# Ledger of designs, part 114: peptides against a protein of PDB entry 5EG6

Target 1, 151 residues: chain A of PDB entry 5EG6
Amino acid sequence: RLRSQTVSTRYLHVEGGNFHASSQQWGAFYIHLLDDDESEGEEFTVRDGYIHYGQTVKLVCSVTGMALPRLIIRKVDKQTALLDADDPVSQLHKCAFYLKDTERMYLCLSQERIIQFQATPCPKEQNKEMINDGASWTIISTDKAEYTFYE

## One batch from the design tools (peptide; made by RFdiffusion4, then SolubleMPNN)

Design b1_p29_3_s2 (from b1_p29_3, 16 letters changed)
Fold by OpenDDE base, seed 5:
Structure b1_p29_3_s2 (fold): chain B 151 residues (1-151), chain A 29 residues (1-29)
Amino acid sequence: as target 1 above (151 residues)
Amino acid sequence: MVKSKSLETLKLLQERQEELLEELKELAE
C-alpha cells in the first residue's frame, strides 16, 4: 500500500535580515492597517480597526523591525485570489498578499525562500486571478503557534 | 477577525508534491 503524502508546514520568519519560511521557527509580525493612499516608506500612519480584504497592510517583524513592502490582503478561493472581496479578514481563511503597485505579484513560498509570484489573470472571471498554494497563507495568533512548537 | 496592530504569524500548509510541481514550473520559466 502507498504511504500518505507528506504535508509540509512552514512559517514566515526573519533570519539574517531576510524573510524566509521555516518549519522549525515562526516569526511574530505586527499587521498594520494603512490607508489606501499611504505611500511606501519606513514611516507610515497606522489605522485602527479590523482589517478587511482589499485593504493595504504592513507586516513588521516584532523582533527585528524588518518589514515587507505594502501589501493588499486578498481573500483566497481555492487557487484564486479574489480582487473584489471586502469582508473582514478571518484567521480561519486562507489569504494572499499582493505586492501593491506590481503586476499581480504575490508573496509566495518557494522551498524555504520567500519570493514574489506573478498571478495569472482569469479570462472568464475578471474579479479573480490565479495563484498557487505557495501564495495561500493562514494568519494565526502567536499563542497558537507557540503551542504547535512546545506541546 | 484580524485587528490592526495585532501580533500574528503566517503559516503555509502544503503537500510536498504540489510544492515540487510549482517549483518545477518556476524553473521552466
Scores: peptide ipSAE 0.493, ipTM 0.783, DockQ to the pose 0.069
Fold by OpenDDE base, seed 3:
Parts: structure tokens; C-alpha cells; sequence
Structure b1_p29_3_s2 (fold): chain B 151 residues (1-151), chain A 29 residues (1-29)
């Protein structure tokens, strides 16, 4: 028989100097809004305000200070990333993190490893890219993380 | 809404596709 539990929960986490996805631990990350023209580097200027899809962000681990490269946060519709969505980012909706200045590379979970996954263009819809489930993330507040983790 | 400089956690709900495929193979045998 098929297992009843077909879905597992994983959280972005930093351990041993590396990013990974853990089913037992979760990391707390500052999400920093950047200007669209901000250059890559360890030092960056953070802007205030609510984050919208299509904007550039930096994810910084609150414990280690490790950061991912500049990301463009994109709205997700099923298994597609929307390239032109610009509404405010919602914690209730899935999102994808495009590695800025790459050829359709997205932050992706493969087993417990964090990798870059290359999205496939949608032939019928130019404003969409096909991603996998491992590239579809949900942002949740840290005050809710513990409850969600043990739910 | 997500605000800049906010402290967040990134969660992913992953479907156990590999396990399901293995189980389906067993059923097909």
C-alpha cells in the first residue's frame, strides 16, 4: 500500500557553514530588500518597506551571518514562477527565489541539499517559468515557526 | 505581508515523489 504521508516539511537552515534543508531544525533569516541595481557583495544597502514580487532581496542567517547571493523573489502559481508579478509578497502564498543574473536558476531543495535548479521556459506563456516543487518556498514568521514545526 | 529586515523562516513542503514511485512500482509487479 501507498504511504498515507506523502508530504514532508523542511526548513532552510545553516549548519557547518553550509545551507541545507532540515526536517528537524529551522533557521531564522533576515530578509533584506535591495535596490534593483544593487551590486553583489557582502556589504549592501538595505531599503525599507514591504517586499513585492520581482524585487531583489538578500537572505542573511541571523545566527551565522551567512548570506545567499542576491535573489529575486517571484510569485509561484502551481509549478510555475511568474516573471511579471509585482504585488506584495504574502506569507500565505508560495514563492520562488531566482538567483539574480543567472540563466533561470532558482533556489531549490534536493533531498536535504540546497542547490540551484534551472527552470524551463513555458512554451505557451512567456511570463512563466516551470519550476519543481523543491523550488517552491513558503515564508513564515519566526514566532509561528515553532508551532508550525510541531504541528 | 513581508517587510524588509524582518526575521523569517523559509519552509518547504516536499512531496515524497521517490518513495511514491517505488511504492507504485511494487503495486505494478
Amino acid sequence: as target 1 above (151 residues)
Amino acid sequence: MVKSKSLETLKLLQERQEELLEELKELAE
Scores: peptide ipSAE 0.512, ipTM 0.781, DockQ to the pose 0.051; fails the geometry check
Fold by OpenDDE base, seed 2:
Structure b1_p29_3_s2 (fold): chain B 151 residues (1-151), chain A 29 residues (1-29)
Amino acid sequence: as target 1 above (151 residues)
Amino acid sequence: MVKSKSLETLKLLQERQEELLEELKELAE
């Protein structure tokens, strides 16, 4: 018989020095706001304040210290990333992470792997880029460094 | 709102296409 649950939940996690998406484990990441002109590097200056869409952020694993490249956090509308949204980031809303200085590359889940997905321009809507569901993330606050659960 | 330096988890909902297909195959047998 078919299982009732056809949707799985995956979390960004670091294991073995690599980012991946796990259904059993989740990592806790510091989200650091950077200046728009901040250069790429292991060391960076972190700004205070509430993060807005369109701003540059760094995601750093609280356990390993491993970080993703600079990202621009963008608001998601259905399966599109909004390029001009600048309101405060909401944990109730889906977001996408554009890899800064790339050609529309977004942080994306493919099975258990974290990859870069190239968004497609929207010809009729220049302020939007088409992404997939694997590039649509939800931010959840946590005070735990890491958690493992079993079904 | 999400504050800088806050500790967060990134979550994604994924449709289990592969598993569903296998289950459908089994059901059809």
Scores: peptide ipSAE 0.499, ipTM 0.770, DockQ to the pose 0.045
Fold by OpenDDE base, seed 1:
Structure b1_p29_3_s2 (fold): chain B 151 residues (1-151), chain A 29 residues (1-29)
Amino acid sequence: as target 1 above (151 residues)
Amino acid sequence: MVKSKSLETLKLLQERQEELLEELKELAE
């Protein structure tokens, strides 16, 4: 008989000066919208507005101030990242974080580690890249996350 | 919708693939 629980939950978290994925703790991150031509660095100009898929974002830990490199947030359809989606980002929808200026590297969970996972091109669908489940994230509000852990 | 400068957390739901594979193997045997 198959087990009733087949899914585990992990949260992006910063601990000991490193990004990791925790099943017991979650980090609160500011998601900053950047210009497409914004350079990499600790200092950056933040744009206002609602974030759309395909745009460049910066994730900054609210506690430590540590930040990931510039990311392009992409819409996820099943196990593929959509390269040309540009609609508003939804918290109810899975997304992927492409590390900007890399060869199809995405923010990915491997065990408790946060790694870069190289997506595979989709020959039949040029607007898609194949990612694994460890690269499919969901953005949720901190209040909802608190309820999950403490209620 | 997600707004710039908002405070969010990132959650990942991952299937326990290894465990599932083991269970499937057992069912197939």
Scores: peptide ipSAE 0.508, ipTM 0.780, DockQ to the pose 0.048; fails the geometry check

Design b1_p29_3_s3 (from b1_p29_3, 16 letters changed)
Fold by OpenDDE base, seed 1:
Structure b1_p29_3_s3 (fold): chain B 151 residues (1-151), chain A 29 residues (1-29)
Amino acid sequence: as target 1 above (151 residues)
Amino acid sequence: MILSRSLEVLKELQRRQEEYLEELEELLE
């Protein structure tokens, strides 16, 4: 299970004050849990507890302190984002970052750039959205003390 | 704490994608 901590995010890093993608570099970020009703802004209140899928988070660059917009971390299964998953986030699972208050936009790596990818609704499964591989992320905790294995 | 300038890029991308979606919807009408 994952608490608010420093994590490594593949392909995402900050260079020159801007977010860039690279297949050769890893970005180190703090992932902060927010309240669901937290407003967008540079200042935010961090919530205590283990991060679960479906919750609102902030990714903050550990180097520059720059933050991405509010995201909802969602569980990924077979290239679909699960909208109703609420179990604890695990390194064993792929995840997707939904940009909060958008129309199914997810953080996506495409041609070495970070873009928004619009997920396709699943007609027969309202609790799922189809994403591509570029929108699936692996989180690796860099905080040994704050991470424990979750089956 | 500072929001990255990438926020502007993301918003622009969102705008473009929304416009594209609207165009597609219009074509499908």
Scores: peptide ipSAE 0.020, ipTM 0.422, DockQ to the pose 0.229
Fold by OpenDDE base, seed 3:
Structure b1_p29_3_s3 (fold): chain B 151 residues (1-151), chain A 29 residues (1-29)
Amino acid sequence: as target 1 above (151 residues)
Amino acid sequence: MILSRSLEVLKELQRRQEEYLEELEELLE
């Protein structure tokens, strides 16, 4: 189970005041749980507790302190993001970062760049959106964490 | 203390996305 902590990503890091993608370097970030009604801004209140899918989070660079816009962390099943999953976040599973208050925009790695990727809705499955591989992320905690598999 | 550059980051991401789309369109012409 994931909680507000320092995590590492394989592709995302900060260099020269900007976010960059790299397959060679790891970026360290603080992931913070926010309240669902928290507004966008420089200052935000961190909520205590374990992070669940569907909740709002902030990614903050451990070096510069620069933060990304508010994100909703969503569970990934194959090549789809699940919209209604609400179980605890597991580091054993891939996740997607939906940019809050956008039209299905997800944080995505494309040609070594970080971009927004627009997911395609699934007509027959209202609880799923189609994402590409670049929008699927793995979280590796640098702190002690619980690893749980959910069926 | 956290110095958030969320708005600047979002604008940059949008710019990069637009640039990428323009490049793809040119390749298809």
Scores: peptide ipSAE 0.024, ipTM 0.443, DockQ to the pose 0.736
Fold by OpenDDE base, seed 4:
Structure b1_p29_3_s3 (fold): chain B 151 residues (1-151), chain A 29 residues (1-29)
Amino acid sequence: as target 1 above (151 residues)
Amino acid sequence: MILSRSLEVLKELQRRQEEYLEELEELLE
């Protein structure tokens, strides 16, 4: 399980006040848990607790303090994002970052750039959305002290 | 390099977990 803490996100870093992607460079970010009703903005109130899939989070650059828009962290199963998973976030599993209040837009790595990728609804499974590999992320905690294995 | 190593470890652990789950599913069929 994962609490609000500093984590490294694959291929994400900040240069010149902008978010960039690189296969060789990593960005260290604070992942902050927010209330579901928290409004968008540079100023926000962090909620204490362990992060679960389906919850709203903020990724804040540990160096510049710049933050991405509010994200919903979702569990990934193969090429799909699970919409109703609510178990604790595990660093052993891939995750997807849904841009909150968008039409199925996910944070995606494409050709060394961070873009928004629109997921496709699964025809037979309303609780899933189809994403690509670029929208699947791995979280690596920079502080093992606040990470514990469960099960 | 530390981050790279960590990523590799996590990928391996994830692979093992997935394989284990698949094996369990097969046993339940």
Scores: peptide ipSAE 0.019, ipTM 0.338, DockQ to the pose 0.021
Fold by OpenDDE base, seed 5:
Structure b1_p29_3_s3 (fold): chain B 151 residues (1-151), chain A 29 residues (1-29)
Amino acid sequence: as target 1 above (151 residues)
Amino acid sequence: MILSRSLEVLKELQRRQEEYLEELEELLE
């Protein structure tokens, strides 16, 4: 039950072969778990099971079938992405999507556009790198019966 | 725990942690 209030949100969706964000448009994606050694490509082998932080995933648009490059889903702590967190992913936790095999590039929302944002290394914490709010995401199931709560 | 399945990926902008968590819980009801 949603409370009656104004909420500032953006939804990831696909339009015209490009990834966009909108406060009004709703996009549903399949999040697929991959092996850590899975190669980049349009065809990939999906693993079953619960997704943990640090694992490689593919986001596939449920409508168009378009997929983002391989991502590593990382846990977010405040304004930082954790590089070594490996606990199960929770819909109640913020997450970041690292573009695999890049120099600290993360999936980011900026002015209703999906871009890559380069994280800044934390000088005193090697297991963290600084991201902005645009690179912090929330995952919500489209079917509430398809997930189990994890804290 | 999250399985490979259909999900909505969204942004919650300019919200305090407490309000954010409350809203997420409401969305999950």
Scores: peptide ipSAE 0.026, ipTM 0.454, DockQ to the pose 0.031; fails the geometry check

Design b1_p29_3_s4 (from b1_p29_3, 16 letters changed)
Fold by OpenDDE base, seed 3:
Structure b1_p29_3_s4 (fold): chain B 151 residues (1-151), chain A 29 residues (1-29)
Amino acid sequence: as target 1 above (151 residues)
Amino acid sequence: EVKSKSLETLERLKKEQEELLKELKELEE
């Protein structure tokens, strides 16, 4: 189970003051659990406990302190993000990061860029949104605040 | 309480997405 802690994820990296894509380096981040009503800002309050799908999180670079906007972590099934999953986040499964308060925008790796990308609704399954492979992320929990994983 | 730099990142993500969409549109034409 995942809680507010340091994590590593492939492709997402901070260098030169910006988020960028790296196939050779895993970025080290701290994932923070937030209240659902927490507003966007440079400063925020962190909640204790295990992180569940559907909850709001912040990813902060362990080295630079740079952060992504508020995200809702969602469970991934194949090429779909599950909108109603609420079980504890497991590193055994890929996840998607919905940019909170957007129209189906997800954190995505595309053409070696880190972008927001709009998911497509599933006509037959209202509880799912279609995402591409670039919007599916693997998270690895780490014991160290400063961790770099190399392939 | 945690301090971060998220606002600048948000704007950058939007910008990058817009640029990518522009490029993709141009490729389809």
Scores: peptide ipSAE 0.289, ipTM 0.784, DockQ to the pose 0.695
Fold by OpenDDE base, seed 1:
Structure b1_p29_3_s4 (fold): chain B 151 residues (1-151), chain A 29 residues (1-29)
Amino acid sequence: as target 1 above (151 residues)
Amino acid sequence: EVKSKSLETLERLKKEQEELLKELKELEE
């Protein structure tokens, strides 16, 4: 299970004070669990506990301290982000990072750029939003106690 | 409490998206 800790993700990297895509480097970030009521800011209070889908998180570059805006981590099922999933985050599944307080904007990799991408509503499934592959992220815990390697 | 640098990140993400969309439109023309 994931908690506030250091994680690694491919393609997301900070260089020169900016987020950019790198196929050669894994970005190291600290994921912080926030309270749902936490406001946007460079200073924030970390909440205790295991991270569940639907919760608000902050990704901070472990090297530079550069951070993304508040994100809601969501479970991914194929090409959709699940809006109502609330189980503990699993490293066995990809996740999506919804930019909090936006109109269905997700953190996305597109043509070597890190952008926001607007998800498309699912007409018949209100609990899902359609995302592209670039909006699906793989995160790996760097905590040795929780690290599991799959070949 | 944790401190980070996030002030301009959202705006940058928006900008990158806009630039990408412009480039895609130009390529389709």
Scores: peptide ipSAE 0.296, ipTM 0.785, DockQ to the pose 0.627
Fold by OpenDDE base, seed 4:
Structure b1_p29_3_s4 (fold): chain B 151 residues (1-151), chain A 29 residues (1-29)
Amino acid sequence: as target 1 above (151 residues)
Amino acid sequence: EVKSKSLETLERLKKEQEELLKELKELEE
């Protein structure tokens, strides 16, 4: 189970002051649990506890301090993001990062770029949104604060 | 409690998406 801690994820890293994608690199980040009502900003308050799907998180590069916008971490089922899953985040499953307060925008890797990707509603399944593979992320917990490794 | 650099990240993500979409459209034409 994940807590506010350091994590690593494939492809996502910061270079030259921007988020970039690298097939060879695993970026190191802090994942911080936030309150649902936490506003967007460079400064934020971190909550204690285990991270659950549906909660708001902040990913901060452990090396540069650069951060993504507030994200809602969502469980992935095949090609869909689950909107109502609320169980503890498991490293056994891929996850999606919904850009909070957007119209179904998710953090996505596409052609070696880090972009936002708009999910498609599932007409028959209101609790799901269709995403692509690039919007599915693997997170691995790590105790290394400022560490980047290559595959 | 925690400081980060996030003010421009969202806009950057949007920009990257837009650029990529433009490129993809051009390739399809």
Scores: peptide ipSAE 0.293, ipTM 0.781, DockQ to the pose 0.642
Fold by OpenDDE base, seed 5:
Structure b1_p29_3_s4 (fold): chain B 151 residues (1-151), chain A 29 residues (1-29)
Amino acid sequence: as target 1 above (151 residues)
Amino acid sequence: EVKSKSLETLERLKKEQEELLKELKELEE
């Protein structure tokens, strides 16, 4: 199970003070569990416990301290993000990172860029919204921190 | 408490998206 810890994810890397995409580089990040009512900011309080889908998290680069905005980690089912899943995050499954307080914007890899991608509502399923493959991420727990590794 | 650097991250993500969309549109012309 996933908790506030060091993780790695492919394609997401920090260089030159910016997040960018790299197929050959794996970035080391801290994933921090936040309270649902935690405000956006560069300083935040971390919660203990296992991370569940639907919870608010912060991804912080282990090397530079660069961070993404508050994210809601959501479970992915095929090409959809589940809005109401709340089970513990499984590293065996892809996840999506909803940019909190946006209109269905997700962290996305597209054409070697890290962007926000607007998900499309599912007409017949209110608890789902359609994302693309670039918005599906794999998180791997790691004890490696404060450096990047290459493949 | 954890400190991070994220002031411009969201704006950059938005900008990158806009640029990408622009490029895709140009390819269709």
Scores: peptide ipSAE 0.309, ipTM 0.790, DockQ to the pose 0.626

Design b1_p29_4_s1 (from b1_p29_4, 14 letters changed)
Fold by OpenDDE base, seed 3:
Structure b1_p29_4_s1 (fold): chain B 151 residues (1-151), chain A 29 residues (1-29)
Amino acid sequence: as target 1 above (151 residues)
Amino acid sequence: MKRKLRSEHTLFDISDILGHVKEQLAQPA
């Protein structure tokens, strides 16, 4: 059994080059580290090394090659995204995906739909932004193309 | 001990996002 911060009865997996919905299965995606100055595009230069919070990443489907826009992976502390954390990202730690070059927009799961959630600034803590639970994710790496997931 | 993420590692649990990219991500009102 795997623990995730996302609450959903459906997961997306890829079979035969197409996306399919599953209540228990999900597909595998590559996380690519980019330079901070890398421009948006379908083609990009990948950096090697351990991923740190605050860095720019691309999420790419391992089967189809479909990619999300550039994201900044940020550390999460009690429903708050940290803006200045730069330690290495570890599995099972909470993280948030900030859509790069937006006004505090984060990837969020809401009512089984993916939306952009606008974080609220923390007036007393300039290095933090308030997010909801749907914008907090748990990442697990694997060498398998597909996984069966159980809450 | 928790394993660190390395560039180009394969991950899961966020696969729903990619399907919605085709349909254009919704923005809050």
Scores: peptide ipSAE 0.143, ipTM 0.629, DockQ to the pose 0.113
Fold by OpenDDE base, seed 5:
Structure b1_p29_4_s1 (fold): chain B 151 residues (1-151), chain A 29 residues (1-29)
Amino acid sequence: as target 1 above (151 residues)
Amino acid sequence: MKRKLRSEHTLFDISDILGHVKEQLAQPA
């Protein structure tokens, strides 16, 4: 039983072979850890272990097998993505998904659509990039653990 | 200690990402 924590109410689900945003429906995805030097492609080598911030991951739909481009999962501090955090990712904590090898592009939910949001550099903090709330995601395990969450 | 994330089934707030993200990446800036 995890502590109560802030969790977004935006859910990723797959319908008709596409990813869709929903406030009520959930989609199950595999989050796969990749090597930092893994190239982009439909086929990739998955690494085992606990996922840490800063690592490269692949999100794969458990139903269709469709995968997103390589992402770097980053820790979120308020409305900033941390570029150098490397501690283990905690479920139900907010995280940001940086599109690897882009100009600060992050996965973002806006008006029930997924978009790429370009983060703004923090002038005074080089280890941070400014994101919006839509670019903050919550990861919830599909196991039978009991969670208490709030907005 | 908070539950750590492993490579496994996970639910999160991402929708319509696959198509849109790929399309955006394919388009020139």
Scores: peptide ipSAE 0.195, ipTM 0.740, DockQ to the pose 0.098; fails the geometry check
Fold by OpenDDE base, seed 4:
Order: sequence, then C-alpha cells, then structure tokens
Structure b1_p29_4_s1 (fold): chain B 151 residues (1-151), chain A 29 residues (1-29)
Amino acid sequence: as target 1 above (151 residues)
Amino acid sequence: MKRKLRSEHTLFDISDILGHVKEQLAQPA
C-alpha cells in the first residue's frame, strides 16, 4: 500500500509574482494503476500491469509524494475524450485525465495555469466529450526499465 | 511499434503542475 497526501492541489513556479505552469519547468509524476473500486484516500493499493484507457490511476509527485485525486485516463481523438476506449495506453499518444466522480472535469493547462476544465457532452456522440486542447497531455516515461512494444 | 505504459512509470509533460508553490486546482474563468 502506497501512502501519500491526496489533495486537489498543484505546485506552481512563481515568476514576477505570478503563478506559472510551463513545460519549461520539469518535474516528474509516478502513475499508479488502481482498481476501479478503489476508494479515495491518502493510502491506496497499487495494481501492477499495463495501463489501459478507462482505468483508474493516481498521479503522485516524485518529489513530495503528494497525490492528486483518483483519475480516469482516457484516450484523446483530436479535441474529444473517448469514454469507452479500453486499449493499452501508448506513451506516444495524447491522453486526458478525468477527475473521477465529477461532472466531466479534466486536468487542463490553460494560460499557464493548471485548472479543472469541464468537458462538454457531444450531442451526436454519447461516447465522446469535447475537451480543451490544454486537457490533452503527452506522456513521456523516464524509466530505464524494460519496455514492451505493441502495434 | 508503440510503447506500453506500465503502472508506476515516471512521467513528464504532466509535470507541468510541478513547482514550488502549493495551490488548489483552479476552475475555468
């Protein structure tokens, strides 16, 4: 069981008295796979294995150990999050992080700030939600361990 | 060939939320 402080907070760098979130400021998160029925808390049980879209994950700061609330990692198609995709997550593809048990709230970078962005339902496609471009994230692994590849 | 994402990987880009000042997640204006 992994222990962390679970809060809806972020860490920002300050420049000129303003809060900024930028790709120029590098850090790292651990992504932990959870069971779908895992409850919210500072302590949680991590599952091993490859992460698939639609699964529940925890993002843990590699420095402080602070964790965000439970997220569902979702596949992104252009400006939409796919609600029913379940294939393996590719580190080369963009993804979205839905805050579990919210009204379509996603982690989003907007105007150099991390916000919760509410996705808009797609009227003609119930399996999709329209997201902000800033809600589409790229994952780059820093691990030097063995990798498994797939087509 | 695509690289699978494994549980407990260390990630970048999402690290945009890292820094030195703690703050609550903001809502859209």
Scores: peptide ipSAE 0.126, ipTM 0.638, DockQ to the pose 0.117
Fold by OpenDDE base, seed 1:
Structure b1_p29_4_s1 (fold): chain B 151 residues (1-151), chain A 29 residues (1-29)
Amino acid sequence: as target 1 above (151 residues)
Amino acid sequence: MKRKLRSEHTLFDISDILGHVKEQLAQPA
């Protein structure tokens, strides 16, 4: 059975060319799968297939077309981002977005602003990084999204 | 049972925040 979606108070949306958070407004995005070696830029080549943790993605606002820098989508376990998870992304579970080529910077909400939050290394678990709740996101598929169920 | 995410449209929801962090804006491309 599918796990219930987490309850959150804020939603990602775009206004004035910037990302903001609101308790009432939703932001719809395209999540595009990229090759691991795809370079940063406004133009990028999109791959087909199911997205797995550890893969590089682009988030593009469906309304404004504004895109974030390349991100690596990572699995979240409690307050940690898993660095080596590679199973298919679960839409109903929390995930984290690592800003590619940064020093442990993750996409994070802080007081209605979208910021980069620096994760702390886990002392005894090198495959994990400690993140805060603001860096944990829940993905909800739109009616246009394709998905399948698996055990 | 899990739901696989395909490269497509999605909505994003953020978890409740328990604390504050230093502001360092993510810069959209």
Scores: peptide ipSAE 0.094, ipTM 0.563, DockQ to the pose 0.102

